# Peptides against a protein of PDB entry 2Q3Z, part 187

Target 1, 272 residues: chain A of PDB entry 2Q3Z
Amino acid sequence: YVLTQQGFIYQGSAKFIKNIPWNFGQFEDGILDICLILLDVNPKFLKNAGRDCSRRSSPVYVGRVVSGMVNCNDDQGVLLGRWDNNYGDGVSPMSWIGSVDILRRWKNHGCQRVKYGQCWVFAAVACTVLRCLGIPTRVVTNYNSAHDQNSNLLIEYFRNEFGEIQGDKSEMIWNFHCWVESWMTRPDLQPGYEGWQALDPTPQEKSEGTYCCGPVPVRAIKEGDLSTKYDAPFVFAEVNADVVDWIQQDDGSVHKSINRSLIVGLKISTKS
Target 2, 254 residues: chain A of PDB entry 2Q3Z as posed
Amino acid sequence: YVLTQQGFIYQGSAKFIKNIPWNFGQFQDGILDICLILLDVNPKFLKNAGRDCSRRSSPVYVGRVGSGMVNCNDDQGVLLGRWDNNYGDGVSPMSWIGSVDILRRWKNHGCQRVKYGQCWVFAAVACTVLRCLGIPTRVVTNYNSAHDSNLLIEYFRNSEMIWNFHCWVESWMTRPDLQPGYEGWQALDPTPQEKSEGTYCCGPVPVRAIKEGDLSTKYDAPFVFAEVNADVVDWIQKSINRSLIVGLKISTKS

## One batch from the design tools (peptide; made by RFdiffusion4, then SolubleMPNN)

Design b2_p27_5_s2 (from b2_p27_5, 9 letters changed)
Fold by OpenDDE base, seed 4:
Structure b2_p27_5_s2 (fold): chain B 272 residues (1-272), chain A 27 residues (1-27)
Amino acid sequence: as target 1 above (272 residues)
Amino acid sequence: LSNLTDEEVIDSIPDSEKDDITQRPIG
């Protein structure tokens, strides 16, 4: 999880699983230096360098910083996400084959955001950075991954009488979503939550005012301990949300229906 | 929570190219 520089990232859908090779390249020349620059341009460092540096011995702290800095939201982060198939002014997310080129581009252009990424790109870059910093990390893919926006552990669709989704589709389920899991102790939590911690660098929801997510113990998610720092309800929902359809009738009435056909969450952990 | 190892996934990957590798909403 620290030594491997090449691996696979899983994509596609639950029914049609695909994978791509990825060069994490955490030991390539200059990559560690770039990771250190990433830390030195994070908002917490800019606010109080001494305090930030004093906390870099904590993988919990560093993991949270990295999850925020891999995306360019709120800071001088690495990647700008885009999902609308309009990539003409940058690089298509599908074109990347490794983290090294992304990180080098970011650094070489004065820490300007790299266009563009999607979930697996964010996750892969985060994985590289965390590995560089000595934190065992793997990319995780979750099929039928829920994005719960209101922390009610539900994905709620408003549908017309014909079953067609109405409105802005604020809540959604991704065909797949990628994040990372990092191995660390959790001295900030009760005993038993050491081990794999979920971190999500894709800018989906704000955590404490910043587009970051985690670390949250995988065990806590598995056991349904939603009080556990950080962002347990959100991560839990990604893999366990129930789907509710609010079916709007022409008379203005709304019928609630539990969608049992759309099963949220099929998580794949990698060895690379 | 459903969890599979990468080895298990590799063994179960269908020989299909029907799905786009892009991340997209479903519903």
Scores: peptide ipSAE 0.401, ipTM 0.742, DockQ to the pose 0.256
Fold by OpenDDE base, seed 3:
Structure b2_p27_5_s2 (fold): chain B 272 residues (1-272), chain A 27 residues (1-27)
Amino acid sequence: as target 1 above (272 residues)
Amino acid sequence: LSNLTDEEVIDSIPDSEKDDITQRPIG
């Protein structure tokens, strides 16, 4: 989880699982220096360099910073996400074969955002950076991954009496989603939450005003402790949300129904 | 379909899962 430079990332769908090889390359020349630059351009450093530097011994602090800085939202972060299949002014997310080229491009162009990434690209780059910084990290793929927008642990669809979706979808389920899990102690929490911590660098929801997510103990998610910082409700929903249909009838009445055809969450952790 | 229960209506909704390497919404 620190020494391995090559691995696999799972993609596809729950019914058709696929994988791609990925070069994390955390020990390639100059990559550590780029990771340090990433820390030195983060908003917390710019606000108070001394305070930021004093906190870099905390993997909790560093993990949260990296989660925010791998995406370019709100800061001088690494990657710009795009999902509309229009990648002509950059590099297609599907073209990347490793983290090294992405990080080098970012640094060599004056810390300008690299176009483009999707979830596995964000996760893979975060994995590289965290490994460079000495934090054991792995990429995780979750199939049928929910994006809960309002922290109610539900994916809600509005439908007519014929089952047709009405209006714009505010919440959604990904065919797959990738994030990282990092091994760290949690002295900021009650005892027992050391171990794997989920971090999500893909910009989905803001946490404390920034597009970042975690760290949150995997144990807390398994046990349903949603009070545990950071972002436990969101991460919990990614793997455990229920899908609810609000069906409007012709008489104006609305019926609540559980959608059993959409099952959220099938998580795969990598061994390398 | 007006005679169907809510559950029956939901069960008639097609599965939108697709086999692709790109990240995209389902459902």
Scores: peptide ipSAE 0.381, ipTM 0.722, DockQ to the pose 0.268
Fold by OpenDDE base, seed 5:
Structure b2_p27_5_s2 (fold): chain B 272 residues (1-272), chain A 27 residues (1-27)
Amino acid sequence: as target 1 above (272 residues)
Amino acid sequence: LSNLTDEEVIDSIPDSEKDDITQRPIG
């Protein structure tokens, strides 16, 4: 989890699982220095360098910072996400084969955001950075991954009487989504939550005002302890949201229906 | 919550290459 530089990232769909090779390259020349630059340009460092540096011994703190800094939202972060299939002014997310080129481009262009990434690119870069910083980390893929926007643990679709989706889809289920899990102790929590912690660097929802997510104990998610910091409800929903259809009738009546055909969450953890 | 190991995933991979590797919404 720290020493492995080559690996695979799972993609595709639940029915058609695919993988790609990925060079994490955490030991390549200059990569550690770039990871340290990433920490030195984070908003918390810019606000209070002494306080930020004093907390870098905490993998909980560092993990949360890295989650926020891998995306360029709200800060001088590494990657700009794009999902509209228009990548002509940058590099297609599908073109990347490793984290090293991305990190070098970011640094060499004055910490300007790199175009473009999607979930697996964000996760892979985060994995590289965290490994560089000595935090055991693995990439995780979740198929049928829910994006809950209103924190109700539901994915809600509005449909007409014919079952057609109406209006703008605010909430969604991804065919797949990638994030990372990092091994750390949780002295900030009650005993028993040491181990794998989920961190999500893809900018989906704000946590405490920043596009970041986690760390949250995988155990807490498994046990349904949604009070556990950070962002337990969001991560829980990614792997366990229920899907609800609001069916609108011509007479103006609305019927609530549980969608049993859309099963959220099929998580794959990479084995060391 | 479902969790698969790498070995389980490898064994479950179909021969079909039809699915796009891009992240996209379903439903």
Scores: peptide ipSAE 0.400, ipTM 0.742, DockQ to the pose 0.260
Fold by OpenDDE base, seed 1:
Structure b2_p27_5_s2 (fold): chain B 272 residues (1-272), chain A 27 residues (1-27)
Amino acid sequence: as target 1 above (272 residues)
Amino acid sequence: LSNLTDEEVIDSIPDSEKDDITQRPIG
């Protein structure tokens, strides 16, 4: 994990799995220095440098910082996300072949956000940074990945009497989503939660006021322990949410129906 | 929760060129 500089990232859909080669390049010249700059421009450092530096020995702390700093939301982070296929004023997310160019562009342009990324780009850059910092990390792809916005562990669709979705979809299921898992101990939790921790650098929901996610023990997600910090309910929903249709009837009544055709969560854990 | 290793996926699910590589909502 730490030593591998090249790997594959899985994309596409559950039915049509694709992969792309990716150069993580954590040992390329200057990349470690850029990762250190990333830490030194994070909001916590700017607020209290001494406190931030004193906590950098904790992979839990560093992982959370990196999760927030890989996206440019709320800070001088690395990447701006875009999903509307309008990339003419930047670089298409599909054009990237590695993390090195992204990180170098970010640094060379005065830590200005790089346009553009999507989930796999965010995850890949986070993976590079975490590996540079000595944290074993892998990219994970989850097909049919839910984005629960109201923390009820459901993806809810509102439908008319004909089954047609009404209004804008507030919640959604992505065809795929990528994040990272990092290996670390969790001295801040009860015993048994050491191991792989999920971290999500794609800006989806705010955690403690910042677009970041995790670390949360993969074990906690598997066991359904939603009390485990950080962001267990959100990550749990990404892989386990149920889909519910609220069907409006002519008489004004609403019928709740479990949508069994949409199965959330097919996670692929990579070895690179 | 379905969790597969990359090796398991490679062995069990064929790759396809038909699907777009960008993130898209499904429903």
Scores: peptide ipSAE 0.394, ipTM 0.739, DockQ to the pose 0.241

Design b2_p27_5_s3 (from b2_p27_5, 12 letters changed)
Fold by OpenDDE base, seed 4:
Structure b2_p27_5_s3 (fold): chain B 272 residues (1-272), chain A 27 residues (1-27)
Amino acid sequence: as target 1 above (272 residues)
Amino acid sequence: LSSLTDQEVIDSIPDSLKDDVTQRPIG
């Protein structure tokens, strides 16, 4: 999880799983230096360099910083996300074949955001950075991945009488979503939560005011312990949310229906 | 420094399901 530079990232859908090869390249020339630059331009360092540096021995702290810095939201982070299939002013997310080119572009252009990424690109870059920093990390793909925006562990669709989704999209289910899992101890938690920790660098929700997510113990998610930091409810919902349809009838009445056809969460952890 | 908001990201997601390699909503 640290030594492997080549791997596969799973994409597609639950029924049609695909994968792409990816060059993580954590040991390629200059990549470690770029990772250190990433740390040195993070908001916490800029605010208080001494405090930030003193905490870099903590994989919990570093993981959270990296989660925030891989996306360019709120900071001089690496990647700008885009999902509308209009990538003409940058690089299509599908064009990337590794993290190295992305990181080099970021650094070489004065830490300007690289256009563009989607979930697997964010995850892959985070994986590279974390591995560079000595944190065992793997990319994870979750099919039918929920994005819960109101922390109620539900994905709620508003539908008309014909079952068509109405209004502006908010909560949703991705065909797939990628994040990373990193191996670390959790001295900040009760005993037993050491091991794989979920971190999500794709800017989906703010955590403590920053677009970052985790680390949260995978064990906590599996056991439904939503009290554990960080962001347990959100990550839990990604893999376990129930789906509810609010169906508005022509007479204005609303019917609540549990959607059992949409099964949230099929997580695949990679070996590399 | 700021980029897209959560809502802007969501609003940018197309309804097209043509490319199953891309990340897209399935609801």
Scores: peptide ipSAE 0.389, ipTM 0.712, DockQ to the pose 0.187
Fold by OpenDDE base, seed 5:
Structure b2_p27_5_s3 (fold): chain B 272 residues (1-272), chain A 27 residues (1-27)
Amino acid sequence: as target 1 above (272 residues)
Amino acid sequence: LSSLTDQEVIDSIPDSLKDDVTQRPIG
């Protein structure tokens, strides 16, 4: 995982799976230096350099920092996300073919955020950075990926009697979502949670005040242990949320219905 | 929670390019 520089990222939908080749390029000239700059501009370093540096031997700590720094939310991070199909003042997320150009642009422009990314771009850059830092990492794609915004493990839709969504759609299911899994021990947890840890660099929800997510043991998610650090409920919901329709009638009554047609979570993990 | 192996993914890829690769909400 650390040594692989070329790979594929899965995209599309559950019914129509696509892939794109990606150059992670973690061993290309200057990339490691850029990854170190990323660590040196993170908010924790700026607050207390000595404390931050003392913790960089922990892949748990570093993983969480990288998760936050790959996005430019709250900090001098690498990528600005955009999903509204208006990319004229930057690079379309679909145009990227590797992490190297993104990281070089970021560094060469004084750590100014690069426009633009979507989930797979965030994940791919995070994968490159983590691999550079010696952490075995892979990109993961989850089809029908839930974004739970109120931490109730549900995706809730409000619909009229005809099934039409009413009002602002606060919660959503992505056609697909990408994040990374990194291999690490978890000395901060009870024994048995070593192995793959989910990290999500796409800015979706704040964790402890910062747009970051994880690391959380994949095992904990699989077993439903939502008490594990970090962000287990959110990651659990991405792959296991139930969908609920609140159906409004003309008389003002509301009917709760479980939506069984929308199945959340079809996760694909790469082997390299 | 459902998962697929790399081979299962490859086998499931349709010839159709109908779906856009951008991330977007469904439902």
Scores: peptide ipSAE 0.397, ipTM 0.734, DockQ to the pose 0.257
Fold by OpenDDE base, seed 2:
Formats: sequence, structure tokens, C-alpha cells
Structure b2_p27_5_s3 (fold): chain B 272 residues (1-272), chain A 27 residues (1-27)
Amino acid sequence: as target 1 above (272 residues)
Amino acid sequence: LSSLTDQEVIDSIPDSLKDDVTQRPIG
């Protein structure tokens, strides 16, 4: 995990799984220095350098900082996300072949956000940074990945009597989503939650006011312990959310229907 | 640096399904 510099990232859909080669490059020249710069420009460091530095021995703390700093939301983070196929003023997310170029561009342009990333780019950069910092990390792909916005563990669609989606579709299911899992102990939790921890650097939801996610024990997600910090309900929903259709009838009545045809979650962990 | 809101991220997602390697909503 820490030693592997090249690997594959899974993409596509549940029915049509694809992958791309990726150069994580955590041992390439200057990359560790860039990772340290990333830590030194994080909001917590800028607020209180001594306090931030004193906590960097904790992979829990560092993991959470990295998940926030890989995206440029809220801070001088690395990547700007974009999904609208308009990438003319930057680099298409599909053009990246590794984390090294992204990190070097970020640093060389005065820690200005790099345009552009999508989920696998965010995850891959986070994986590189965490590996650089000595944290065993792997990229994870989840097909049919839910984005729950209100922490109710549901994806809710509003439909008319003809089954057509109505209103603003805020909640959604991604064809795929990528994040990372990092190996660490959890002294901040009850015993038994050591091991793989999910971290998500793609800016989907704010956690404690910042676009970051995790770390949350994979075990907690598996066992349904949603009280476990950090962000257990959100990560749980990504892989386990139920889909509900609210169907409005002509008479104004609303019918709740569980959509069993939309199955959320098919997680693949990369072993490289 | 300017940050994007969650809604801005969602609104940026195209309806196009031509590129199956990009991240996009389903259903």
C-alpha cells in the first residue's frame, strides 16, 4: 500500500466496470515536500501552527486534514471539482495519469487550485498524500454510490403520477464514486475500530463546517454503528442507502414507494 | 480561493451519458 507507486483505479458502472492506470508517485522527488506544504497551508495550521503540528502524529487528525485539503473548497486545497464537461480553462479530469503532475502544478502555481478533478482524481491525490505521510492507503470505488444530503440514509425522488421526476433533484446516486481507505488505530473510539478507515476528499458534504469526510471505521459502516465519528451516516448511505419515490397523484395525495430496482452500493477495494 | 457550494457541484453535473468513465448521476 505505502510502497506501491503505480496502480489501477476502477471507473465506469456496475455493469460495465472499467479501470485506468494511475501513477501515485509518492516517492518521486519533491512530492513529500509538497505534502508538507499542504499541511502547512491548512486552515488549522494557519489558525494555530503549534497546535496543528502537535497533532500531526495522529493519523486520524492528519487523515481528516488531508481529506479537506485535497479539495480546494474552504481553503487553499489542491483540486477544483467539475462535472459539466466544460474544461477548456483547465485540464480535463480524464486527462490526468497520475498525482505527481497535479501536486507539482498546485505547488508551482503558489498553491492555487488545479482545474479540474472528479472523484477518482480526488481519491488518487489523497492516496498519494497519505502514503507520503506514511499512512497505508488504498483507493476504493463504489458503484451506484449514493449522495445523501440530509442524513436520513435515503435517496428520495419526487415523482408525478406518470413516474417523472419533479422538482430540484438534489439527492442522487453516482454511477460510481471513489474515496480512500487508510489503515490506522482509533484511540479516540472504543476498542475494536482499528483497521481500515474511510476518507472522502471529494467535496460532497460539509463535516464540522468543512468539505471533508472521515476517518470512519469500515467496521462501523459494516456493523451499522452510525454514531461513530467521523461522518458515519454519510459514508453508510453511500453504500447502503435505500431509494424512496414520493409519488404525487392528481388528487393531491402522495404515495411512498420503496424503489427496489435501484440498488445502492457495490464497493471494490484496490489491493495495490 | 473561491469555494463551490454543494449545490454548485450538483448543478455542474451534465445530463450527458456519452462518456461512461466520468462521474455522473443515475436514476
Scores: peptide ipSAE 0.339, ipTM 0.699, DockQ to the pose 0.181
Fold by OpenDDE base, seed 1:
Structure b2_p27_5_s3 (fold): chain B 272 residues (1-272), chain A 27 residues (1-27)
Amino acid sequence: as target 1 above (272 residues)
Amino acid sequence: LSSLTDQEVIDSIPDSLKDDVTQRPIG
């Protein structure tokens, strides 16, 4: 989880799983220096360098910083996300074959955001950075991954009497989503939550005002402990949300129906 | 929550080229 520089990332859909080779390259020349630059341009460092540096011994703190800095939202982060198939003014997310080129481009262009990334690119870069900083990390793929926007652990669709979805979907289920899991102790929590911690660098929801997510113990998610910091409800929903259809009737009444055809969450934990 | 190891995926579900690799909404 630290020493391996080459790996695979799973993509596609639950029915049609794909994988791509990925060069994490955490030990390639200059990559550690770039990771340190990433830390030195983070908002917490810019606000109070002494406080930020004093906390860099904590993988919990560093993990959260990296989660925020891999995306360019709110800061001088690495990647700009794009999902509309218009990548002509940058590099298609599908073109990347490793983290090294992305990180070098970011650094060489004065920490300007790199165009473009999607979930697996964000996750892969985060994995590289965390491994480079000595934190055991793996990329995780979750098929049928829910994006809950209102923290009610549901994906809600509004439908007319004919079952047709009305309006733009605010909440959604991704065909797949990638994030990382990092191994660390959790001295900030009650005993028993050491081990794998989920971190999500893809900008989906704000956590404490910043587009970042985690770390949250994988154990807490498995056990349904939604009070566990950070962002347990969101991560829980990614893998466990129920899908609900709100069906409007002619009389104005709304019927709640559980959609059992859309099953959220099929997580793959990789060794590389 | 359904979780699979990478080995379980390799053993049980073959790769397919039929699906687009981009991240997109479903449903």
Scores: peptide ipSAE 0.382, ipTM 0.722, DockQ to the pose 0.252

Design b2_p27_5_s4 (from b2_p27_5, 12 letters changed)
Fold by OpenDDE base, seed 2:
Structure b2_p27_5_s4 (fold): chain B 272 residues (1-272), chain A 27 residues (1-27)
Amino acid sequence: as target 1 above (272 residues)
Amino acid sequence: LSSLTDQEVIDSIPDSLKDDTTQRPIG
């Protein structure tokens, strides 16, 4: 995990799985220095450098900082996300072949956000940074990945009597989504939650006021322990949410229907 | 640096399905 500089990231859909080669490049010249700069420009460091530095021995703390700093939301983070196929003023997310160029561009432009990323780009950069910092990390792809916005563990669609989606569709299911899993102990939790921890650097939801996610024990997600910090309900929903259709009839009545045809979650962990 | 809101991120997602290597909503 830590020693692998080249690997593959899974993309596509559940029915049509694809992959791309990716150069993580955590041991390339200057990359560790850039990772340290990333830590030194994080909001917690800027607020209290001594306190931030004193906590950097904790992979839990560092993982959470990195998940927030890989995206440029809320801070001087690395990547700006964009999904609308309008990338003319930057680099298309599909053009990246590794984390090194992204990190170097970020640093060389005075820690200005790099345009642009999508989920696998965020995850890959996070993976590089975490590996640089000595945290065993792998990229994870989840097909049919839910984005739950209200922490109810549901993806809710409003439909008319003809089954057509009505209103503003805020909640969604991604064709695929990528995040990372990092190996660490969890002294901040009850015993048994050591091991792989999910971290999500794609800016989907705020956690404690910042676009970051995790770390949360993969075991907690598997066992349904949603009280476990950090962000267990959100990560749980990504892989386990139920889909509910609210069907409005002409008479004004609303019928709740569980959509069993939309199955959320098919997780693939990359071993490289 | 300016940050995007969650809604801005969501609003940036196209309905286009031409490129299956991009992240996009389904259903």
Scores: peptide ipSAE 0.329, ipTM 0.700, DockQ to the pose 0.181
Fold by OpenDDE base, seed 4:
Structure b2_p27_5_s4 (fold): chain B 272 residues (1-272), chain A 27 residues (1-27)
Amino acid sequence: as target 1 above (272 residues)
Amino acid sequence: LSSLTDQEVIDSIPDSLKDDTTQRPIG
């Protein structure tokens, strides 16, 4: 989880699983230096360098920083996300074959955001950075991945009488979503939560005012302990949310229906 | 600094994508 530079990232859908090869390249020339630059331009360092540096021995702290810095939201982070299939002014997310080119572009252009990424690109870059920093990390793909916006552990669709989704989509389910899991102890939590921790660098929701997510113990998610920091409810919902349809009838009445056809969450952890 | 999130672009996602390896809503 630290030494492997080549790996695979799972994509596609639950029924049609695909994968792509990816060069993480954490040991390629200059990559570690770029990772250190990433730390040195993070908002916490800029605010208080001494405090930030003193906490870099904590994989919990570093993981959270990296989660925030891999996306360019709120900071001089690495990647700008885009999902509308209009990538003409940048690089298509599907064009990337590794993290190295992305990181080098970011650094070489004065830490300007790289266009563009989607979930697996964010995750892969985060994986590279975390591995560079000595944190065992793997990319994870979750099929039928929920994005819960209101922290109620539900994905709620508003539908017309014909079952068609109405209005602006807020909550949604991705065909797939990628994040990373990093191995670390959690001295900040009760005993037993050491091990794999979920971190999500794709900008989806703010955590403590910043677009970052985790670390949260995979065990906590599995056991439904939503009290654990960080962001347990959100990550839990990604893999466990129930789907509810609010069906508006022609007479204006609304019917609540539990959608049992949409099964949220099929997580695949990679070996590399 | 600020940038777009997946939530901000959700309404701009095409109904059909040519590349099926893209991340997209399944609603």
Scores: peptide ipSAE 0.329, ipTM 0.688, DockQ to the pose 0.190
Fold by OpenDDE base, seed 5:
Structure b2_p27_5_s4 (fold): chain B 272 residues (1-272), chain A 27 residues (1-27)
Amino acid sequence: as target 1 above (272 residues)
Amino acid sequence: LSSLTDQEVIDSIPDSLKDDTTQRPIG
């Protein structure tokens, strides 16, 4: 996982799985130096350099920092996300073919955010950075991926009697979503949670005040242990949330209905 | 160092996007 520079990222939908080739390029010239710059501009370093540096031997700590720094939310991070199909003042997320150009652009422009990314771009850059830092990492794609915003493990839709969504959509299910899994021990947890840890660099929800997510043991998610650090409920919901429709009637009554046609979560991981 | 809000991200996604390589909401 650390040594692989070329790979594929899965996209599309649950019914029609697609993939694109991606150059992670973690061993290309200057990329390691850029990854170190990324660590040196993170908010924790700026707040207390000595404390930050003392923790860089921990893949748990580094993983969480990288998750936050791959997106430009809250910090001097790498990528600005955009989903509105208006990419004329930057590079379309669909145009990227590797992490190297993104990281070089970021560094060469004084650590200004690169325009633009979507989930797989965030995940791919995070994968490159983590691999550079010696952390075995793979990109993961989850189809029908839930984004739970209120931490109730539900995706809730408000609909009229005709099934039309009413008001502002506050929660969603992505057709697909990408994040990374990194292999590490978890000395900060009880024994048994070593192994793959989920990290999500796409800015979706704040964790401890920063747009970052994880690391959380994949085992904890599988077993439903939502007490595990970090962000277990959110990651659990991405792959396991139930969908609820609140159906409004003309008389003002509301009917709760479980939506069984929307099945959340079909996770696949890369083999390299 | 302004951050996009969660709602701004959601609102920025057109429901009409049909590209199979683009991340978009369903349902």
Scores: peptide ipSAE 0.352, ipTM 0.714, DockQ to the pose 0.193
Fold by OpenDDE base, seed 1:
Structure b2_p27_5_s4 (fold): chain B 272 residues (1-272), chain A 27 residues (1-27)
Amino acid sequence: as target 1 above (272 residues)
Amino acid sequence: LSSLTDQEVIDSIPDSLKDDTTQRPIG
């Protein structure tokens, strides 16, 4: 989880699982220096360098910082996300074969955001950075991954009497989503939550005002402890949300129906 | 929550090109 520089990232869909080779390259020349630059340009360092540096011994703190800094939202972070198939002014997310080129581009262009990333690119770069900083980390792929926007643990679709979805979908299910899990103790929590912690660097929802997510104990998610910091409800929903159809009838009534055809969450945890 | 082991993932990978590697909404 720290020493391996080459690995695979799983993509595709639940029915058609794919994988790509990925060069994490955490030990390549200059990568550690770039990771340290990433820490030194984070908003918390810029606000109070002494306080930020004093907390860098905590993998909980560092993990959360990295989660926020891998995306360029709210800061001088590494990657700009794009999902509309218009990548002509940058590099297609599908073109990347490793984290090293991305990190070098970011640094060499004065910490300018790199165009473009999607979930696996964000996750892979985060994995590289965290491994480089000595935190055991793996990339995780979750098929049928929910994006709950209102923290009710549901993906809600509004439908007409014919079952057709009305308006733009605010909430969604991704065909797949990638994030990372990092191994750490959790002295900030009650005993028993040490181990794998989920961190999500893809900008989806704000946590404490910043596009970041986690760390949250994988155990807490498995046990349904949604009070556990950080961002347990969101991560829980990614893998456990129910899908609900709100069907409007001619009389103006709305019928709630559980959509059992869309099953959220099929998580793959890999060593690479 | 459904999880697969590393080996289960490997065994489940089909040789299919029907699905691309782009992250996209479903449903």
Scores: peptide ipSAE 0.403, ipTM 0.734, DockQ to the pose 0.261

